# Peptides against a protein of PDB entry 3HUF: the designs that were tried, part 68

Target 1, 320 residues: chain A of PDB entry 3HUF
Amino acid sequence: MWIIEAEGDILKGKSRILFPGTYIVGRNVSDDSSHIQVISKSISKRHARFTILTPSEKDYFTGGPCEFEVKDLDTKFGTKVNEKVVGQNGDSYKEKDLKIQLGKCPFTINAYWRSMCIQFDNPEMLSQWASNLNLLGIPTGLRDSDATTHFVMNRQAGSSITVGTMYAFLKKTVIIDDSYLQYLSTVKESVIEDASLMPDALECFKNIIKNNDQFPSSPEDCINSLEGFSCAMLNTSSESHHLLELLGLRISTFMSLGDIDKELISKTDFVVLNNAVYDSEKISFPEGIFCLTIEQLWKIIIERNSRELISKEIERLKYA

## One batch from the design tools (peptide; made by RFdiffusion4, then SolubleMPNN)

Design b2_p14_8_s4
Fold by OpenDDE base, seed 2:
Parts: sequence; structure tokens; C-alpha cells
Structure b2_p14_8_s4 (fold): chain B 320 residues (1-320), chain A 14 residues (1-14)
Amino acid sequence: as target 1 above (320 residues)
Amino acid sequence: EEEEEEEKWLESQL
């Protein structure tokens, strides 16, 4: 989101969130959803127009800011952004930091981009929330992105956490839920006066982890916890592969259970299967290999003695 | 100590 602050109390010592929209900036405007009052004798009654665009699809993958347009409203002394005079038709900016000088005012308005990029676990939740979040200047998507800061957990009562949620946790992404999104949607007017009234996503995350026994205390308890072990997996989701990599596993891939030969078994400590294959093919599992689901693996990995538990299960099958 | 590491990790996400 865009946040503005200013030197010399010209914004009354307050920070403001600027959502996508148009703002008239000047000395003789009243603060509201479309106006920014600036307290200086050196500033015109109506000095500049700020226009913030909604996020693009590209912004979701790059973590780039919503486009920030500045136009001078035909003032005597003009407007500058990053020491450059704003053009007669206005200029657009994609820099994360903007130093805005209004006329001869000795104090600048500083605009900065606070990165917030929300990944969703399922398309239904994205379809429900994307429009509202985009109107807050928050890029949203389904696919993994290096720019992702937050992940929306799908709350299904009585279900295990998804592979997407497991992976988001190990990536140290802030996990949030629908309750946080609801709260975020209500504060839009309050944050105009005080940017500090933005709901704390970390408090939401702490509460999710504390109230769900399916999470370890820290991602660091799980990252590389299975270093030195080798697994084979069915060529499934990229997220499952990346999750197993974050556990420190050496991974081999296969296309079918029939591709699991004696050579693969000799190099592999265990096989990771999806639930559908595990349930359907349980009778036809190759002898001498430990097969489990990713959810069964997760239940082991969240335990403090995960390495000992895995070793015990591998040994048990060598003697069967 | 565990609470301080969790707080530091959480602070690093801000």
C-alpha cells in the first residue's frame, strides 16, 4: 500500500494510507477520501492531484507498487517528484519511494510503498476477496510468487492444513484467514486519518498458530530437519516438491508406481504419495519401501524428534 | 528465549 508522511508537520504529524483513487492536494481542501490538506503558506489552495491505480497482475509477481500519478494543478511554482519537475500533463511513477515537493514549501511529502501481496490457497476465496483487496492497493493471486508477503489459509473445519499452507509456513510467509480479510475490509475509512490503525497481520498469524496443533512453534524447527534423507515422489504439484526441498530431502521423481524399481528403492528412504494414489494403490505398494502421504509426513515433521520417528519407520520396514 | 526468537522472527516480517 502507499503511505504518505511529511516533514515540518505539514500533514499535522499524521501518516495516511492512500488507496487506489484520486486525491486533490492543497492548503484549502478538507481531509477526506479524495482530499489531502497540506498546512503551509507556500502551497496553493489546490496544488496537485495524486492518482493511484489499482494493482496490475505483474505487481503480484514483482511486488512493485501501484502506479502513482502526480499532476500539478497549474500552480505558480509547480510540483517536483524526486527533484524532477512534474510535466505539464502529469507524470507516472513506479518507484517505491517518492519525495514530493509542492511549490516553494521547504518540507516534502514522502510517499513510500509498503509491500503487501496476498496469495490465496483456492480460487473460490480469491474470487470472493480479490476485488476488495485490489481496491486497497493489494495485489492478489493463486500461484506462488517471490513477492508474496501473506497467505490466506482455507479454514475447513476438521480438515488437515493444505500443502499450500504447509509451504507458506516454511517459506516464513505470514498466514492469515478470512477473519483478517473481513477486518481489513472494515478499516478503510479509519486508516485515512491514522495509518497505524491498519490491522496487525502478525497478531492474526500468532493466533492461527497458537490455536492450531498442526503447526510447529517455528518454521525453523522443520527447515532442513530431514537433511540426509532421500525420498521419491510421484510427479505431482510443484508446491509439494518445493515443500520437500525445504525439509532438506534429496528428491527423486517417478511417473507411476511401476517405475519404482530395485535401484530406486536402494537409494530411497521413503516414498511420498498423494492421498488418491495412497488409498487406491495401498495393496500394490512395492515391498521393502516405506510409503506415506504428505499429510502423514507433516504429522511426523512437526514433532521435535522427527528424525528419530522417520528412522524408526524406515527400520521397521527393513525387518518386515 | 523461545518467545524472544518468535518475537524477532515476527518483527522480521514487518
Scores: peptide ipSAE 0.000, ipTM 0.254, DockQ to the pose 0.011
Fold by OpenDDE base, seed 1:
Formats: structure tokens, sequence, C-alpha cells
Structure b2_p14_8_s4 (fold): chain B 320 residues (1-320), chain A 14 residues (1-14)
């Protein structure tokens, strides 16, 4: 989201979130969803127009800002952005930091991009929320992204957390739920005066973890917890692979259960399977190898003695 | 004083 602040109390010492939309900036405008009052004698009654575009799909992957257009409203002294005079037709900016000088005002408006990218685990929830979140200047998507800051957990009562949720947690992504999204949708008016009134996603995240026994106390409890173990996995998902890497596992990949030869078994402590393969092939598992699902692995990893638990299961099957 | 004159000048130019 774009946040503006200013020097010399020209914004009344307050920070403001700018959502996608158009804003008239000037001395004689009243603060609302489309106006930004700037208090300085050196600023025109109506000085500039700011236009913030909705996020692009590219912005979800890059964490880049919504495009920021500045237009001078035919003022005597013009408008500058990053020490450059704004062109007569307006200019568009993709920089994360903008110093906006209105006329000869000695104080600048500082616009900065606070990255917030929301990944969804569920396509139905994405479809429901994407439009509203994009109107808040928040890029949204389903795919994993290095720019992802927040992850929407799919709340199904009584189900295990998904691999996506597990991975988001280990990546230290802030896990949020539908309650946070609802709250986020209501703040649009309240944050006009104070950007600090944005709901703290960390409080939502803490509440999710506290109320769900499927989460460890911290990601750090799980990261590298299985260092020194080796697994083989079916080449099914990138998220599953990255999850296993974050656990400190050495990973080998195979294409079918038939590719699990004696050599692979000799180098592998256990095999990680997806639920579909695990359930269909339970009867045909190779002798002497521990096979489990990611969800079964997760149940072991969240335990304080995860290494001992895995070692016992590996031993149990080697001597069976 | 100079800042007030500059402000007045700026006000006269707006």
Amino acid sequence: as target 1 above (320 residues)
Amino acid sequence: EEEEEEEKWLESQL
C-alpha cells in the first residue's frame, strides 16, 4: 500500500494510506477518500492530482508498488517528484519512494510503498476477495511468490492444515484468515487520518496459532529440525519440495513408486508421498522403507521430540 | 522575518 507522510506538519503530523484511486491535493480541500489537505501557504488551493492504479499481476510476484501518477494542476510553481519537475500531462512513477514537492513548499510529501502481497490457499476465497483487496492496493494470487507477505489459511473445521499453510508458516509469512480480510475491508475510511490504524496482521496470526494445535510455537522450532535425514519424494509440487528443504532434509525425487530401487532405499530414511498415492498404494509399498504423507510428517515435526519420533519409525520398519 | 516575507511573497504569487 502507498503511505504518505510529510515534513513540517503540512499533513498535520499524520500518515495516510492512499488506496487505488484519484486524489486532489491542495490547501483548500477537505480530507476524504478523494482529497488530501496540505497545510502550507506556498501550496495552491488545488495543487496536484495523485492517481494510484490498482496492482498488476506482476506486482504480486515482484512486490512492486501500484503505479503512482502525479499531475500538476496548472500551478505557478509546478510540482516536483524526486527533484524532477512533473511534466505538463503528468508523470507515472514505479519507484517505492517518492519525494513530492508542491510548488515552493520547503516541506515535502514523502510517499513510500509498504509491501503487502496476499497469497490465498483456496481459489474460491481468492475469487471472493481479490477484487476488494486490489481496490486496497494489495496484490493477490494463488502461486507462491517471494513477495508474499501474508497467507490466507483455508479454514475447514476439523481438517489438517494444508501443505501451503505449512510452507507459509515455515517461510515466516503472516498467516491470516477471513476475519482479518473482513476487518481489512472496513478500515478504508478510518485510515484516512492515520495509517497506524491499519489492523495488525500479527495479532490475527498470533490468535490463529494460539487457537490451533496444528501449529508449532514458532517456525524456528521446525526449520532444520530434520537436518541430517534424507527423504525421497514424488515430484508433485514445488511447495512440498520447498517445505521439505526448510526442514533441513536432503531430498531425492522420483517419478513413480516403481523407481524406488534398492539404491534409493539405501540412501533414503523415508519416502514422502501425497495423500492420493499413499492411499492408493498402501498395499504395494516396498519392504524396508518408511512411507508417510506430508501431513503425517507435519504431525511428527510439530512435536518437541520430532527427531526421536522419526528415528523410531525408521528403525521400526528396518527391522520389520 | 525573512521566512514571513517569503511566505507573504509566495502567498502573493499563488
Scores: peptide ipSAE 0.024, ipTM 0.654, DockQ to the pose 0.268
Fold by OpenDDE base, seed 5:
Structure b2_p14_8_s4 (fold): chain B 320 residues (1-320), chain A 14 residues (1-14)
Amino acid sequence: as target 1 above (320 residues)
Amino acid sequence: EEEEEEEKWLESQL
């Protein structure tokens, strides 16, 4: 989201979130959803127009800012952004930091981009929330991204957490739920005067972890917890591969259960399968190898003695 | 007219 602050008291010492939309900036406007009052004698009654675009699909992957357009409203002394005069037709900016000078005002408006990118675990929740979040200047998507800051957990009562949720947790993303999204939808009016009134996603995350026994106490309890073990996985998802890498596993990939030969078995401690393959192929599992799902593996790795538990299961099936 | 006078006045105060 874009946040503005200013030097001196020209913004009354307040910070403000700028959501996607159009703002008239000047001395003789009243602060509302479409106006920014700036208190200086050196600023015109109506000085500039700020237009913030909704996030692009690219912004979800890059964590880049919503496009920020500045137009001078035909003022005598013009408007500058990063010491450059704004062109007569306006200019658009994709920099994360903008120093905006209105006329000869000795104080600048500082606009900065606070990165917030929300990944969704399922397409249904994305379809429900994407429009509202985009209108807050928050990029949204389904795919893993290095720019992802938050992850929306699908809250199905009594279901195991998804691979996406497991991976998001290990990546140290802030896991949130629908309750946080509902709260975000109501804040637009309150944050006009003070950007600090944005809801704390970390509080939501702490509550999720505290109230769900499917999470370990920290990602650090699981990261590299299986270092020294080797697994084979069916090439099903990149997210599953990355999850197993974060556990410290050496990973071999195969395309079918028929590719699991004696050589692969000799180098592999266990095989990780998706639920569909595990349930359909249970009768055809190779002899002398431990096969499990990611969800079964997760139930083991959240235990304090995960290494000992895995070792016992490997030994049980290797010598059976 | 009022905007130009206010601009001139503001210039005289800087």
Scores: peptide ipSAE 0.023, ipTM 0.682, DockQ to the pose 0.254
Fold by OpenDDE base, seed 3:
Structure b2_p14_8_s4 (fold): chain B 320 residues (1-320), chain A 14 residues (1-14)
Amino acid sequence: as target 1 above (320 residues)
Amino acid sequence: EEEEEEEKWLESQL
């Protein structure tokens, strides 16, 4: 989201969040959802128009800012952005930092982009929330992205956490729920006066972890916890592969259970299967190899003695 | 004095 601050108390010493929309900026406007009052004798009554666009699909993958348009309102001394005069038709900016000078005012408005990018675990919740979050200048999507800062966990009561949730946790993404999204939707009016009134997502995250036994105390407890072990997996989702890599596993891939030969068994400690293959092929598993699901593996890795537990299961099945 | 005159001049130009 865009945040503005200014020197010389021209913004009354307050920071303000700018959501997607249009703002008239000037000395004689009143602060509201479409106006920014700037207190300086060197600023016109109505000096500039700021227009912030909604996020693009590209912004979800890059963590780039919502497009920021500036237009001078035919003022005598004009408007500058990053020391460049704004053109007569207005200019558009994709830089994360903007220094906005209104006329001859000695103090600049500093606009900076604070990245917030929300991944959803399920398409139904994305469909419900995407429009509202985009109107807050928050990019949203389903796919993993290096720009993701937050992850919405699907709370189905009594279900195991998804592979997406497991991976988001190990990537140190802030896991949030629908309660945080509800609160975030209400702050749009209050943050006009003070950008610090944004709800703390880290508090929500701490509460989720504390109240759910499916999470370890920290990602660091699981990252590289299985270093030195080797697994084989069916060529499945990229998230599953990346999750196993974060555990420190050496990963071999196979295309079918029929490709699990004596050579692969000799080099592999265990086989990771998806639920559908595990349930359908359980009777036809090769002898002398430990097969498990990602969810079964997760139940082991969240334990403090995960390495000992896995070693015991490997030994049990190699000699069964 | 010069800063006050410049401020008054700026006010007269807005």
Scores: peptide ipSAE 0.021, ipTM 0.639, DockQ to the pose 0.179; fails the geometry check

## One batch from the design tools (peptide; made by RFdiffusion4, then SolubleMPNN)

Design b2_p15_1_s1 (from b2_p15_1, 5 letters changed)
Fold by OpenDDE base, seed 3:
Structure b2_p15_1_s1 (fold): chain B 320 residues (1-320), chain A 15 residues (1-15)
Amino acid sequence: as target 1 above (320 residues)
Amino acid sequence: MDEEIKKENEEEKKE
C-alpha cells in the first residue's frame, strides 16, 4: 500500500494510506477518499492529481508498488517528483519511494510503498476476496511467490494444516485468516486520517499460532531440523519440494513408485508421498523403506526430538 | 473538473 507523510506539518503531522483511486491534492480541499489537503501558502488551491492504480498480476510476483500517477494541474510553479519536473501530461512512477514537491513548497510529501502481498491457499477464498483486496492496493494470488508477505489459512476446524500453510510458515510469511481479511475491509475510512490504524497482521498471526497445536513456536524450530537426512519424493508440487528443502533434506525426485529401485532405497532415508498416492498404494510400498506423507512428516518435525523420532522410524523398517 | 482547476490556476498565474 502507498503511505504518504510530510515534513513541516503540511499534512497536519498525519500519515495517510492512499488506496487505488484518484486524489485531488491542494491547499483548499478537504481530506476525504478523493482529496488530500496540504497546508502551505506555496501551493495552489487544487495543485495536483494523484492516481493510484490497482495492483497488476505482475505486482503479485515482483512485490512492486501499485502504479502512482502524478499530474500537475497547470500550476504556476509545477510539481516535481524525485526532483524531476512532472511532464505536462503527467508521469507514472513504479519506484517504492517518491518525494513529491508541490510548487515552491519547501517541504515534500514523501510517499513510500509498504509491501503487502497476500497468497491464498484456496481458490474459492481468492475469488471471494481478491477484488476487495485489490481495491486496497494489495496484490493477491494462489501461486507461490517470493513477494508474498501474507498467507491466508483456510480455517477448517479439525483438519490438518495444508502443505501450503506449512510452507508459508517456514518461509516466515505472516499467516492470516478470514477474520483478518474482514477487518482489513473495514479500515478504509479510518486510515484516511491515520495510517497507523491499519490492523496488525502479526497480532492475528500470533493468535493463530498460539491457538493451534499444529504449529511450532517459530519457523526456526523446523528450518534445517532434518539436515543430513535424505528423502525421495514424487515430482508433484513445487511447494512440497521447497518445504522439504527448508527442512534441510537432500531430495531425490521420482516420477512413479515403480522408479523406486534398490539404488534409490540405498541412498534414501525415507520416501515422502502425497495423501492420494499414500492411501492408494500402501500395499505396493517397497520393502525396507519408510514411506510417509508430508502431513505425517510435519507431525514429527514439530516435535522437539524430531531427529530421534525420524531415526527410530527408519531403523524400525530396516529391521522389520 | 480538471479543466476548471486548470482555469483557476491560470487566473492565479496572472495575479
Scores: peptide ipSAE 0.248, ipTM 0.877, DockQ to the pose 0.872
Fold by OpenDDE base, seed 1:
Structure b2_p15_1_s1 (fold): chain B 320 residues (1-320), chain A 15 residues (1-15)
Amino acid sequence: as target 1 above (320 residues)
Amino acid sequence: MDEEIKKENEEEKKE
């Protein structure tokens, strides 16, 4: 989201979130959803137009800002952005930091991009929320992204957390739920005067973790917790691979259970399978190898003695 | 809206 602040009390000492939309900026406007009052004698009554675009699909993957357009409204002293005069037709900016000088005002409006990218674990929830979140200037998507800051957990009553949720947690992504999204949808008016009124996702996250025994106390408890162990996995999902890497596992990949030869078994402590393969092929598992699902692995990892638990299971199956 | 604002600002330039 774009946040504006200014020196010299020209914004009344307040920070403001700018959502996608159009704003008339000037001395003689009233602060509302479409106007930004700037208190300076050197600024025209209606000085500039700011237009913030909705996020692009690319912005979800890059964490780039919504495009910020600035147009001078034919003022006497013009408008500058980053010390450059705004062109007669307006200019568009993709920089994360903008110093906006209105006329001869000695103080600048500082616009900065606060990165917020929300990944969804569920396509139905994405479909429900994407439009509203995009109107907040928040990029949204389903696919993993290095720009992801928040992850919407799919709440299914009585189900295990998904691999996506596990991975998001280990990546130190802020896990949120539908209650946080509902709260975000209501803040549009309150954050006009104070950007600090933006709901803290960390409080939501803390509550989710506290109330769900499927999470460890911290990501740090799990990161590299299985260092020194080796696994083989079916080449199914990038998220599963990245999850296992974050656990500190050495990973070998295979395309089918038939590719699990004696050489692979000799180098592998256990095999990680997806639920479908695990359930269908239980009878066909190679002898002397420990096979488990990611969800079964997760149940072990969340335990304080995860290394001992895995070691015992590996030993039990090697000597059976 | 923009045209009205531009006109106001053009008048302020002449003063």
Scores: peptide ipSAE 0.237, ipTM 0.872, DockQ to the pose 0.869
Fold by OpenDDE base, seed 2:
Structure b2_p15_1_s1 (fold): chain B 320 residues (1-320), chain A 15 residues (1-15)
Amino acid sequence: as target 1 above (320 residues)
Amino acid sequence: MDEEIKKENEEEKKE
């Protein structure tokens, strides 16, 4: 989201969030959803127009800012952004930091981009929330991105957490839920006056972890916890592979259970299967190897003695 | 709106 601040109390000492939309900026305007009052005798009554665009799909993957347009309203002394005079037709900016000088005002308006990119675990939740979040200047998507800061967990009562949620947790993405999104939808008016009124996603995350026994106390408890073990997995999802890598596993991939030969078994401590293959092919599992699902593996890795638990299961099958 | 603002700012240029 864009936040503006200013020196010399020209913004009355307030930080303001600018959502996508258009703002008239000047001395003789009243602060509202479309106006920014600036307290200076050195600026015009209505001096400039700020226009913030909605996020692009590219912004979700890059963590780039919503485009910021500045137009001077034909003032006596013009408008500058980053020491450059704004052109007659206005100029557009993609920099994360903007120093905006209105006329001869000795103090600048400082605009800065606070990165917030929300990943969704399913398309239904994205379809429900994307429009509202985009109107807050928040990029949204389904795919994993290096720019993602938050991950929306699906609360299905009594369901296990998804592989996406497991991976988001280990990647140290802030996990949020629909309650946080609901709260975000209500604050749009209040944050105009005070940007600090934006809800803390870390509080939501702490509450999710505290109230759900399917999470370890920290990602650090699980990261590299299985270092030195080797697994084979069915080549099904990138998120599953990345999750197993974060556990410190050496990973081999196969396309079918028939590809699991004696050589692979000799190098592998256990096999990770998807739920569909695990349930349908239980009778056809290779002899002498421990097979489990990611969800079963997750139940082991959240335990403090995860290495001992896995070792016991491997040993049990070697002597059976 | 923009034309009205421009006229107001043109008057301020003459003072």
Scores: peptide ipSAE 0.213, ipTM 0.866, DockQ to the pose 0.911
Fold by OpenDDE base, seed 5:
Structure b2_p15_1_s1 (fold): chain B 320 residues (1-320), chain A 15 residues (1-15)
Amino acid sequence: as target 1 above (320 residues)
Amino acid sequence: MDEEIKKENEEEKKE
């Protein structure tokens, strides 16, 4: 999201979130959803137009800012952004930091991009929330992204957490739920005067983790917890692969259960399967190797004695 | 709206 602040009390000492939309900026406007009052005698009554675009799909993957357009409204002394005069037709900016000088005002409006990028685990929830979040200047998507700051957990009562949720937790993404999204949808008016009124996602996250026994106390408890073990995985999910890497596993990939030969078994402590293959092929599992799902593996990993539990299962099958 | 604002700003340029 874009946040503006200014020196010299020209913004009344307040920070403001700018959502996607158009703002008239000037001395003689009242702060609302489309106006920014700037208190200076050196600024025109209506001096500039700021236009913030909705996030692009590219912004979801890069964590880049929503495009910020500045137009001077044909003022006596013009408008500058980063010491450059704004062109007559307006200029668009993708820099994360903008110093906006209105006319001869000695104080600048500082605009900065606060990165917030929300990944959804569930496409239905994305479909429900994407429009509203995009109108807040928040990029949204389903795919894993290095720019992802927040992850929306799917609340299905009585189900295990998804691989996406597990991975989001281990990569230290802030896990949020629908309650946080609901709260974000209500703040649009209150944050006009004070950007600090934005809800703290970390509090939501802490509450989610505290109230769900499927999470360990910290990601650090699980990261590299299986260092020194080797697994084989069906080449079906990149997210599953990244999850297993974060556990410190050496990973071999195979395309079918038929590819699990004696050589692979000799190098592998256990096989990780997706739920569909695990349920359909239970009868056809290779002898002498421990096969489990990621969800079954997760249940072991969250235990304090995870390494001992896995070692016992591996040993049990070597002597069978 | 923009034309009205521009007119206002043109008047302020003459003062």
Scores: peptide ipSAE 0.239, ipTM 0.874, DockQ to the pose 0.897; fails the geometry check

Design b2_p15_1_s2 (from b2_p15_1, 4 letters changed)
Fold by OpenDDE base, seed 4:
Structure b2_p15_1_s2 (fold): chain B 320 residues (1-320), chain A 15 residues (1-15)
Amino acid sequence: as target 1 above (320 residues)
Amino acid sequence: MEEEIKEENEKEKKE
């Protein structure tokens, strides 16, 4: 999300969020959804146009800002961005920090990109919220990205948390819910004058963790908690693989349970299956190996004695 | 709107 601040009280000492859209910037405009008042005698009445584009799919993966266009409105002293004169047709910027100088104003408008990329766990929730969030200048997507800052947990899942949610938690992504998204949608008008009115997602996250017994107190309680153990992973998602890596597991990947020979069983502590394979192949599990789902593994790793619990199950099956 | 603003700013350049 773009935020503007300024030196010398030319923005009345306030920070403002700029959503995707067009803004006329000048001395003789009133602050609203399409105008930015700048208090300086050194700027034109209507000096520049700022245009912020909606986020691209690329922005979701890169964590790049929404494109920021600046156009000088044929003013006497022009407009500069990062000490460079804006071209006659306007210029577009993808830098995360912009110093905008309007005319001979000794103070700059400082635009900075606050990183916010929201990952969704399911396509239905993305379809519901993406348009509104994109209109806030927030990139959205389904796939894992190194740029993701927030992860949407669906509350209606009266079921176990998903692998995506587990992984997001271990990655220290801020988990949010539909209540936070609803709040973001409602504050759009109120944050025009005060960017500080943007809700803190960390408070939402704390409340989710506090109210859901499926989460440990912190990601640190689970990260590398299974260091020294080895697993075989069968027919799981990429997120499942990354989740197991964050647990500190040595991972072997296989296509079928039939690929697990006696030698591999001797070197593998347990086998991780998806729910469909686990339910369909229960009868055909290799003897002498502990088979479980990611969800079953998660229930163990959130316990304080997770290593002891897993060790007991491994021992029980190796010596049976 | 943009054209009107440009015309105003061009007038201010001549003053």
Scores: peptide ipSAE 0.332, ipTM 0.910, DockQ to the pose 0.858
Fold by OpenDDE base, seed 5:
Structure b2_p15_1_s2 (fold): chain B 320 residues (1-320), chain A 15 residues (1-15)
Amino acid sequence: as target 1 above (320 residues)
Amino acid sequence: MEEEIKEENEKEKKE
């Protein structure tokens, strides 16, 4: 999201979130959803137009800012952004930091991009929330992204957490739920005067972790917890692969259960399967190797004695 | 609206 602040008292000492939309900026406007009051005698009554675009799909993957357009409204002394005069037709900016000078005002408006990218685990929830979040200047998507700051957990009662949720947790993404999204949808008016009134996602995250026994106390409890073990997995999910890497596993990939030969078994401690393959083919598992799902593995790794538990299962099958 | 604002600002340039 874009946040503006200013030196001196020209913004009344307040920070403001700028959501996607158009703003008239000047001395003689009242702060609302489409106006930014700037207190200076050195600026025009209505001096500039700021236009913030909704996030692009690219912005979700890059964590880049929503496009920021500045237009001078034909003022006597013009408008500058980063010491450059704004062109007559306006200019667009993708820099994360903008110093906006209105006319001869000795103080600048400082615009900065606060990165927030929300990944959804569930496509239905994405479809429900994407429009509203995009109108807040928040990029949204389903696919894993290095720019992801927040992850929306699916709250299906009685189900295990998804691989996406597990991975989001281990990569230290802030896990949120629909309650946080609801709260975000209500803040538009309150944050006009004070950007600090934006709800803290960390509180939501802490509550989720506290109230769900499927999470360990911290990601650090699980990261590299299986260092020194080797697994094999189906080459079907990049997210699953990354999850297993974060556990410190050496990973071999195979295309089918038929590819699990004696050589692979000799160098592999266990096989990780997706639920569909596990359920359909459990009768035909190769002898002498421990097969489990990611969800079954997760139940082990969240235990304090995870390494001992895995070792016992591996040993049980070596002597069977 | 934008045209009106520009006209206002053009008047202020002449004062």
Scores: peptide ipSAE 0.318, ipTM 0.904, DockQ to the pose 0.879
Fold by OpenDDE base, seed 1:
Structure b2_p15_1_s2 (fold): chain B 320 residues (1-320), chain A 15 residues (1-15)
Amino acid sequence: as target 1 above (320 residues)
Amino acid sequence: MEEEIKEENEKEKKE
C-alpha cells in the first residue's frame, strides 16, 4: 500500500494510506476518499492529481508498488517528483519512494510503498476477496511468491493444515484468516487520518497460532530441525520441496515409486509421498523403507523431540 | 472537474 507523510505539519502531522483511486491534492480541499489537504501557502488551492492504479499480476510476484501517477493541474510553480518536474501530461512512477514537491512548498510529501502481498491457499477464497483487496492496493494470488507477506489459511473444520499453510509458516509469512480480511475491508475510512490505524496482522497471526495445536511455537523450532537426514520425494509440488528444504533435509526426487531402487534407499532415511500415492500404494511399499506423508511428517516436526521420533521410526522399519 | 481546476490555476497565473 502507498503511505504518505510530510514534514512541517503540511499533512497535519499524520500519515495516510492512499488506496487505488484518484486524489485531488491542494490547500483548499477537505480530506476525504478523493482529496488530500496540504496546509501550505506555497501551493495552489487544487494543485495536483494523484492517481494510484490497482495492482497488476506482476506486482504479486515482484512486490512492486501500484503505479503512482502525478499530474500538475497547470499550477504557477508546477510539481516535482524526486527533484524532476512533472511533465505537462503527468508522469507515472513505480519507485518505492517518492519525494513530491508541490510548487515552492519547502516541505515535501513523502510517499513510500509498504509491501503487502496476500497469498491464498484456495481459489475460492481468492475469488471472493481479490477484488476488494486489489482496491486496497494489495496484490493477491495463489502461487507461492517471494513477495508474499501474508497467507490466508484455509479453515476447514477438523482438517489438518495444508502444505501451503505449513510452508507459509516456516517461511515466516504472516498467516491470517477471513476475520482479518473482513477487518481490512472496513478500514478505508479510518486510515485516511492515520495510517497507523491499519489493523495489525501480527495480532491475528498470534491468535491463530495460539488457538491451533497444529503449529509449533515458532518457525525457528522447525527450520533445520531435520538437518542431517535425507529424504526422497515424488516430484509433485514446489511448495512441498521448499518445505522439506526449510526443514534442513537433503532431498532426492523421483518420478514414480518404481524409480525407488536400492541405491536411492541406501541414501535416504525416509520417503515423502502425497496422500493419494500413500493411500493407494502403502500395501506395495518395499520392506525396510519408511514412507510417510507431509502431514505425517508435520505431526512429527511439531513435537519437541522430532529428531528422536524420526530416528525411532527409521530404525523400527529398517530392522523389521 | 480537472478542466475547471486548470482554468482556475491559469487565472491565478495571470494575476
Scores: peptide ipSAE 0.332, ipTM 0.909, DockQ to the pose 0.853
Fold by OpenDDE base, seed 2:
Structure b2_p15_1_s2 (fold): chain B 320 residues (1-320), chain A 15 residues (1-15)
Amino acid sequence: as target 1 above (320 residues)
Amino acid sequence: MEEEIKEENEKEKKE
């Protein structure tokens, strides 16, 4: 989201969030959803127009800002952004930091981008929330992104957490739920005067972990916890592969259970299967290897003695 | 609205 601040008390010592939309900026306007009052005798009554665009799909993957347009309203002394005069038709900016000078005002308005990119675990939740979040200047998507700051888990009562949620946790993404999104939808008016009123996602995350026994106390308890072990996995999802890598596993991939030969078995401690293959092929598992689902593996990983537990399961099958 | 604002600002330039 865009936040503005200013020196010399020209914004009354307040920080303000600029959501996507249009703002008239000047000395003789009242602060509201479409106006920004700037207290200076050196600026015009209505001096400039700021326009914040909605996020693009590219912004979700890059963590780039919503486009910021500045137009001078034909003032006596003009408008400058980053020491450059704004053109008569206005100029558009994609920099994360803007120093805006209105006329001869000795103080600048500082606009800065606070990165927030929300990944959704399923398309239904994205479809429900994307429009509202985009109107807050928050990029949204389904795919994993290096720019992702927050992850919305799907809370189905009594369901196991998804692989996407497990991976989001281990990569230290802030996990949030629909309750946080509901809260975000209500703050749009209150944060106009005080940007600090934006709800803290870390509080939501702490509450999710505290109230759900499917999470360990920290990602650090699980990261590299299986270092030195080797697994084979069915080549089904990138998220599953990345999750197993974060556990410190050496990973081999196969396309079918028939591709698991004696050589692979000799180098592999256990096989990770998806639920569909595990349920359908349980009778046809290769002899002499421990097979489990990623959800079954996760239940072992969240335990403090995960290495001992996995070793006991491997040994049980070697002597059976 | 934008045209009215520009006209006001043009008057302030002449004063």
Scores: peptide ipSAE 0.320, ipTM 0.905, DockQ to the pose 0.886

